# Designs tried in a protein design run: peptides against a protein of PDB entry 4ASU. Part 25

Target 1, 270 residues: chain A of PDB entry 4ASU
Amino acid sequence: ATLKDITRRLKSIKNIQKITKSMKMVAAAKYARAERELKPARVYGVGSLALYEKADIKTPEDKKKHLIIGVSSDRGLCGAIHSSVAKQMKSEAANLAAAGKEVKIIGVGDKIRSILHRTHSDQFLVTFKEVGRRPPTFGDASVIALELLNSGYEFDEGSIIFNRFRSVISYKTEEKPIFSLDTISSAESMSIYDDIDADVLRNYQEYSLANIIYYSLKESTTSEQSARMTAMDNASKNASEMIDKLTLTFNRTRQAVITKELIEIISGAA
Target 2, 83 residues: chain B of PDB entry 4ASU
Amino acid sequence: FTFASPTQVFFNSANVRQVDVPTQTGAFGILAAHVPTLQVLRPGLVVVHAEDGTTSKYFVSSGSVTVNADSSVQLLAEEAVTL

## One batch from the design tools (peptide; made by RFdiffusion4, then SolubleMPNN)

Design b1_p9_8_s2 (from b1_p9_8, 5 letters changed)
Fold by OpenDDE base, seed 5:
Structure b1_p9_8_s2 (fold): chain B 270 residues (1-270), chain C 83 residues (1-83), chain A 9 residues (1-9)
Amino acid sequence: as target 1 above (270 residues)
Amino acid sequence: as target 2 above (83 residues)
Amino acid sequence: PSIPPVLPV
């Protein structure tokens, strides 16, 4: 490589390093906010799931319609955040299909559709875009819940798949159950709950769905920002190492050029 | 007893004496060993009676309340404020 | 008189 080529590469990598450092700082700020907002959201979301755990709601095996909701975002450069969700969605869809279930998919965030479109296009009901530019709100979750309930797909049970935040360095892809109104109303374990009006139960289920979606969005966002911060840090370090290597190569090449020019001067003057 | 909104936690796995909730079917008090029930909140006052005799008041907009067989209670409001 | 049980979590 000529000195000019090395210089061009150095300039390019230095620019990339500046971008990745800036992106790291932005991700860090978003992460700090997301983590703060996740604390109450987790209590709220886990509280909504408590009924399903305590009542041990089971879907009869003869029920065939299953809904998978994958939760991620539209934005890249966050490591395995999207691929982890998509991988679990694929696994779940395959397992359900092998069990003779009908599977439909909802994608929250455009990245889910981007990954699964070729293999699962016919299973998609809807994809929600414009996820991840701003922190998710309960209003956003309510819109998703309403769209799901109005989709006309009469699922019996479902699964919401998202990345649960563990720490700044770790997340885990998890699955939580979603039940239809019919499944909840017909569950034998619900008989212990006294005098539940059908309209009350419907409204309760709408809140429960919005609550779990909101929870999943908050977990996903926190995990994503943390992963992006880490990815940008790693990219910045890798760029730094490459700059150091190229700088050494530049210095060696420069010395060789000078030596060659000196030899040419000495040999041409003779 | 857990009482939270999407943005704030008021009680997390706390022991309380009584919780008065505004529901669509009417206001009722949740005491120890209350029968399991599911209710939807209407806009109104939540009153929490602590074991020490202190009473806290909150305004809620909407949401749900769950009383489980194990006497655990989840009060989940869309919006809530301390009064 | 047994203190009535407090509502748990």
Scores: peptide ipSAE 0.012, ipTM 0.903, DockQ to the pose 0.023
Fold by OpenDDE base, seed 4:
Structure b1_p9_8_s2 (fold): chain B 270 residues (1-270), chain C 83 residues (1-83), chain A 9 residues (1-9)
Amino acid sequence: as target 1 above (270 residues)
Amino acid sequence: as target 2 above (83 residues)
Amino acid sequence: PSIPPVLPV
């Protein structure tokens, strides 16, 4: 019966709306926290990147190994957050390949692998899972950094790709450079930083990598939660509109049924 | 001069007179126009000497310090607390 | 009075 079908759909959409509204509130709370935690993290991360910007570290052209780190999460329902990072990763990988570079990929968050596995499976070194359940910590970044450094892939240069938070309604997918210890040590521009012990430089680079990863995670998390909040708000609004439309349809159909029944009664039609 | 931990900012693009840092190779003072250097922090005391003559003390766990050619300094501690 | 050199940021 058409009325029963409409009623079933209404119930389903109302339930979806409740879920999306709840998810919006959860995302809003996580966003508010992430935004607060991003403020110091941005200063910290930008501070770590300052060396690379100021020293103008260049990778020799003969060095061909490039690492791409894509930063996202395991969690869906956040609009274009994951696809934006994946798109940038694909573009970067293609550009590097066209330049004759060897490209390997690390995914932070399972969604990167989910998107890229079919096309780039052979380029993946590792995927870090369980990202996005809790706010990222410096410890998490350090683990990722350590795993990267211990991966056995001797990259010369890398790119970390993540969504930088702009506002509650805006993020930008960005790329920041990662350099190997060898690249830093051999960079001509680093000559002004003379008399640096090799162990000191190694440790410095480990911190730098962890710092940049931490920064990227914080930017990504803030962007993701904001995008999820927006997506859930939109879903809730869309559900509301659909409920209204279906309610009108229900009322119209109900009236038609009643009218038909009345006509049948009046006409004596069985 | 920038001094931050992952969770807290103490100085952001500030002008200071001197910063004393505990490094693995020893403690040293960073003055204006200090030669560029990269160092790793050891647990210890950071002392920031402001232009007004005030001195602030901080305990740091580990991290890095960068002195650039443009005299910009990034002190990035894993953990830091005001003393 | 010589302005003491300040470290730029």
Scores: peptide ipSAE 0.008, ipTM 0.897, DockQ to the pose 0.024
Fold by OpenDDE base, seed 2:
Structure b1_p9_8_s2 (fold): chain B 270 residues (1-270), chain C 83 residues (1-83), chain A 9 residues (1-9)
Amino acid sequence: as target 1 above (270 residues)
Amino acid sequence: as target 2 above (83 residues)
Amino acid sequence: PSIPPVLPV
């Protein structure tokens, strides 16, 4: 490589490093906010799931319609955030199909569609776009819940798949159940809940769905921003190492050029 | 007893004596060993009676309340403010 | 005096 080539590469990598450092800082700010907002959201969401855990709601085996909701975002450069959710969705869809269930898919975030469209296009009901530009609100979750309930797809049971935040360096793809109104109302374990009006149960289920979606969005967002921050940090470190290596190569090449020029002057071969 | 909104936690796995909630079917008090139930909140006042005898008041917009067989209670409001 | 039952966590 000529000195000019090395210089061009150095300039390019230095620019990339500046971009990755800037992106790291932006991701860090978004992460700090997301983590703060996740604390109450987790209490709220886990509280909503408590019924399903305590009542041990089971879907009858004769029920065949299963909904998978994958939660991620539209934005890349966050490591395995999208692929982990998509992998779990594929695994779940395959297991359910093997059990003779009908599977439909909802993608929250365009990246889910981008990964699964080719293999699962016929199973997609809807994809929610414009996810990840702003922190998710309860209003956003309510819109998603309402659209699902109004979709006309009468699922019996569902699975919401998202990345649960563990720490700045760790997330875990998890699944939480979603039950239809009919499944909840017909569950034997619900018999202990006295005098529940049908309208009350319907409204309760609407809140439950919105709550779970909101929770999943907050977990996903926190995980994503953390993963992006880590990815940008790693990219910045890798760029630094490459700059150091290329700088050494530049210095060696410069010395070689000088030596060659001196030899040409001394030998008169020029 | 857990009482939260999407943005704020008021009680997290706390022991309380009584919680008065405004529901669509009417206001009722949740005491220890209350029968399991599911209710939907109407706009109104929540009153929490703590073990120490302190009483806290909250205004809620909408949401849900769950009383489980294990006597755990989840009060989940869409919006809530301390009064 | 029996500690009045408290709503458990």
Scores: peptide ipSAE 0.019, ipTM 0.903, DockQ to the pose 0.023
Fold by OpenDDE base, seed 1:
Structure b1_p9_8_s2 (fold): chain B 270 residues (1-270), chain C 83 residues (1-83), chain A 9 residues (1-9)
Amino acid sequence: as target 1 above (270 residues)
Amino acid sequence: as target 2 above (83 residues)
Amino acid sequence: PSIPPVLPV
């Protein structure tokens, strides 16, 4: 490699390092906010799921329509965040299909669609874009819930798949159940609840759906920002190491060139 | 008893004496060992009576309240403010 | 004095 080639490469890597450092700082700021906002959101979301856990809502085996909601974002450079969700979605879809279920998919964030388009395009009902530019709000979750409810797809049960935040260095892809109004209404375990008006139960279910989506978005966002921060840190470190190596190579090459020039001068070959 | 909004937690697995909630079917008090029920909140006043006799008031917009067979209660509001 | 039943969590 010529000195010019090494210099060009050094310049390029230094620029990349600047970008990755900047992205790390941005991700760190977003992570700190997301983690703070996740605390109440988790209590809220877990509270919403409590009914389904305590009532042990079961879907009859003869019911065949299953919805999978995959939650991620539009934004890359966050390690395995999107691929982990997509992998879990694929696994779930395959298991459900093997059980004779009809599976439809909703993607929250364009990355889900990008990964699953080739293999599952026919199963997608809708993909929500513009996810991850701003922190998710309950309003955003409500829009997603409303769109699902208005989609005309009458699922019996479903799964929302997202990355749950564990720590700055750890997330876990998890699944939470979603149920249709009919499934909830027909559940034997619901009989212990006093005569609940059908309109009340509908409203409750719709609200619960929005709550679970909101929770999943908050978990996903926190996980994503943390993963991005880590990825950008690693990229910055790798760039630094490469800069050091190339700098050494540059110095050695420069010395060799100088030595060659001196020899040429001394030998009169110049 | 858990009482939260998407952005704030007011009670997390707390023991309370009574919670008065504004539901679409009417306002009612949830006492210990209340029968299981589900209700949707209307805009109105939530009153939490703590074991120590302290009463806290909140305004809520919409949401849900769940009383389970195990006597656990989840009060989830879209918006809630301390009064 | 019967401890008033605490609303369980």
Scores: peptide ipSAE 0.016, ipTM 0.904, DockQ to the pose 0.024

Design b1_p9_8_s3 (from b1_p9_8, 5 letters changed)
Fold by OpenDDE base, seed 2:
Structure b1_p9_8_s3 (fold): chain B 270 residues (1-270), chain C 83 residues (1-83), chain A 9 residues (1-9)
Amino acid sequence: as target 1 above (270 residues)
Amino acid sequence: as target 2 above (83 residues)
Amino acid sequence: PDLKPILPV
């Protein structure tokens, strides 16, 4: 490579490094906010799941309709965030199909649709876009819950799949159950709960769904921003290493050019 | 006893003497060893009676309350404010 | 809420 070529490449990589550093800072700010907002959301969401864990609600084996809600966002450059969710969705869908269940899918975030559209297009009920520009709100979760309830799809059981935040360097793709009103009302384990009015139970379940969706969005957002921050940090480090390597190459090439010019002068071959 | 909104936690796995909640079917008090139940909140006052005799008041907009067989309680309000 | 539902076409 000529000195000019190396210089051009150095300039390009330095510009990339500037961009990745800036993106890291933006992701870090969003992560810090997301992590703060996740603390109450986790208490709230785990509280909503407590009934299902304590009552050990099970779907009868004869029930065949299963809903999968995959939670991510519209935004890229966050490592394996989207692919991890999509991979688990595919695995779950395949397992359920092998068990003779009907599977329908809701995608939260355009990236889920983009990954799964070709292979699972017929299973999608709805995809939600405009995810990830702002922090998710309970209102957003309510919109998703309402759309599901109004879809007319009478699922028996469902799964919400999202990335749970562990630490700044770790997330885990997890699944939480979603149960239909009929499944909850018919569960034998629910018999210990005193005479619950059907309208109360319906309304309770609507809140439960919105609560779990909200929780999943907050976990997903925190995981995504953390992963993006890490990805941009790694990109910046890789760029730094490449700059160092190219700088050494530049210096060696410069010396070689000087030596060549001196030889040409001495030899008269100029 | 857990009491939270999407944005704020008021109690997290705390021991309390009594919680008074406004439900669609009427206000009721949750005491120790209350029978398991599910209810939906109406707009109104939540009153938490701590074991030390202190009383805290909150206004809630809507939400749910769960009393489990293990005497754990989850009060989950859509919006809640301290009074 | 800024979320936009898109139905599969």
Scores: peptide ipSAE 0.328, ipTM 0.941, DockQ to the pose 0.047
Fold by OpenDDE base, seed 3:
Structure b1_p9_8_s3 (fold): chain B 270 residues (1-270), chain C 83 residues (1-83), chain A 9 residues (1-9)
Amino acid sequence: as target 1 above (270 residues)
Amino acid sequence: as target 2 above (83 residues)
Amino acid sequence: PDLKPILPV
């Protein structure tokens, strides 16, 4: 490589490093906020899931319609955040299909759609974009919940797949159940709940769905920002190492050029 | 007893004497060993009676309340404020 | 809410 080529590459990598450092700082700030906001969201979301656990709500085996909601975002440069969710979605879809179930998919975040479009396009009901620009709100979750409920897809059971935050260096892709109103209403275990009006149950389920989605969004966001921070840190370090290597190469090449020029001068060949 | 909004936790697996909740079907008090039920919150006052006799009041917007067979209660409000 | 649903094409 010529000195010019090396210099150009150095400049490019230095610019990338500046970008990655900046992105790291932004991600760090967003992570700190997301982590704080996740604490109450977990209590809230886990509280919403408590019924399903305590009532041991089960979907009858004869039920064939399953919904998968994948939760991520539109934004890249966050390591395996999107691919992890997509991988789990694919695995779940394959398992359900093997069990003879019909599977439909909702993607939260354009990245899910982007990854699954070629293989699962026919299974998508809806994709939500503009995810990840701002922290998720309960309103956002409500929109997703409402869209699902209005989709006309009469699922019996669903799975919401998202990255659960564990620590600044760790997340885990997890699945939580979503049940249709009919499944909840027909569950034998629900018989112990007294005087549940059908309208009340419908409204309750709507809140429950929104609550779970909200929780999932908060987990996903925290995981994403943490992963992005880590990814950008790694990218910055890698860039630094490359800069060092290229700088050495530059110095060596410069000396070689000088030596060549000196030889040419001495030999009279220049 | 768990009482939370999306943004704030007021009670997390706490023991309380009684919780008065405003529901769409009417306000009711949740006592120990209350019959399992599911309700939806209406805008109104939540009153938490602690075992020590302390009473706390909250205003809630909407949400849900679950009373389980194990006497666990999840009060989940979309918005809630201490009064 | 800023989320925008898009239907699959």
Scores: peptide ipSAE 0.352, ipTM 0.942, DockQ to the pose 0.046
Fold by OpenDDE base, seed 5:
Structure b1_p9_8_s3 (fold): chain B 270 residues (1-270), chain C 83 residues (1-83), chain A 9 residues (1-9)
Amino acid sequence: as target 1 above (270 residues)
Amino acid sequence: as target 2 above (83 residues)
Amino acid sequence: PDLKPILPV
């Protein structure tokens, strides 16, 4: 490579490093906010899930319609965040299909659609875009919940798949159950909850769904920002190492050129 | 007893004497060993009576309340503020 | 809410 080629490459990598460092800082700020907002959201969401665990709500095996909600975002450059969710969605869809279930999919974030459109396009009910620019709100969760409830798809049970935040260096893709109103109302274990009218239960279920979606969005966002921060840090380090290597190559090449020129001068004068 | 909004936690697995909640069917008091129930909150006042005799008041906009067989309670408000 | 539902095309 010529000195000019090395210089051009150095400039390019330095620019990339600058961009990745900037993106790391942005991700760090978003992560700090997301982690703070996740604390109450987790209590809230786990509180909503408590009924399903305590009531041991089970869907009868003869029920065939299953909904998968995959939660991610529109934005890339966050490692395996999207692919992890998509992988689990694929696995779950395959398992359910093998069990003779009908599977429909809701994608939260454009990346889910981008990954699954070729293989699962016919199973998608809806994809939500504009995810990840701003922190998710309860209003956003309510929009998703309402869209699901108004979709006309009569699912019996479902699963919401999202990345649960563990630490700045760790997330885990998890699944939580979603139940239809009919499944909840028909569950034998719900008989202990006396004097509940149908309207109350419907409204309760709507809140529950929104609560769980909200929780999943907060977990996903925190995981994503942390993963992006890590990815940008790694990219910045890799760029730094490449800059160092190219700088050494540049210096060696420069010295070789100078030496060659000196030899040519000396040899031409002889 | 757990009482939270999406953005704030007021109680997390706390022991309380009584919680008064505003529901669509009317306000009721949740005591120890209350029968399991599910209710939807209406806008109104939540009153938490602590074991030490202190009383705290909150305004809630909407949400749900769950009383489980194990006497655990989840009060989940869409919006809540301390009064 | 900023979310936009998009139906599969």
Scores: peptide ipSAE 0.341, ipTM 0.944, DockQ to the pose 0.046
Fold by OpenDDE base, seed 4:
Structure b1_p9_8_s3 (fold): chain B 270 residues (1-270), chain C 83 residues (1-83), chain A 9 residues (1-9)
Amino acid sequence: as target 1 above (270 residues)
Amino acid sequence: as target 2 above (83 residues)
Amino acid sequence: PDLKPILPV
């Protein structure tokens, strides 16, 4: 019984190790691609955010509607990627609520919904699924942006929360602002941008939103793949250590069985 | 001057003499100390005039251009190709 | 506030 149990467990762990190694390789390939694609996306996204930084756009305190966009994916086994975003979303939502703001949530990736459903279900506007199967495109970002704009939720200000990629071993959950057209158009600091047609500004804002979402998706994807690669590597190493331990246990148990059998033979008890 | 698409960077914080952009309200040239403005790109040609007198041409689809008070420019095209 | 359906991306 004991040897069979150990053997079965060994087989199971070896299979898990094969899976985790395979997943590591897949994640590594996806990471390499994501990192390459992140370089221009970062320039593009940071460029889009430059206006908000330079103009120091502020939302009036009387404006109460706040949107939180959490960016992750549908796929697990990537360490704290989803929980970090969700944690920051919760913190932000709580802070905003304490400030008397109305908070609505958009989840990019089913994992956000899965984590926040019990506590924040009433605050969700929409969740996007099928995130992480393929690299995000600008088209995907545009779909999300369009859905937001067509949602009918007239937010004044928003926050997009995502994992910014730092290195293969490091990411940081960050927040970037999103502003409504009304907030931008009414901002005192925007007065220097003269002779802007309202339609132009609307279109500009649509691009800005799509740009920021796209950027966040690229950062998130790169962070996720790197984290998954690390997680799968750790899992593979842990499996290896367990295999070694179980192998030793197997050998010891086998020797004990042999010894017992020999004693039984010598004693004439068997 | 920053000019990028989602997939490619053409200029990143570069100094240029002039950038001609196709906007929905018409093409205009962005010079040094241009007044701050926000515009939306129409499909057309972007022409970048370098300080050395060289010119580069690009076709862009849609996007935005921002001229800030500090004379920084962000040209962000949905699609862009070198010509 | 009703949750909108999950949309594919």
Scores: peptide ipSAE 0.133, ipTM 0.930, DockQ to the pose 0.031

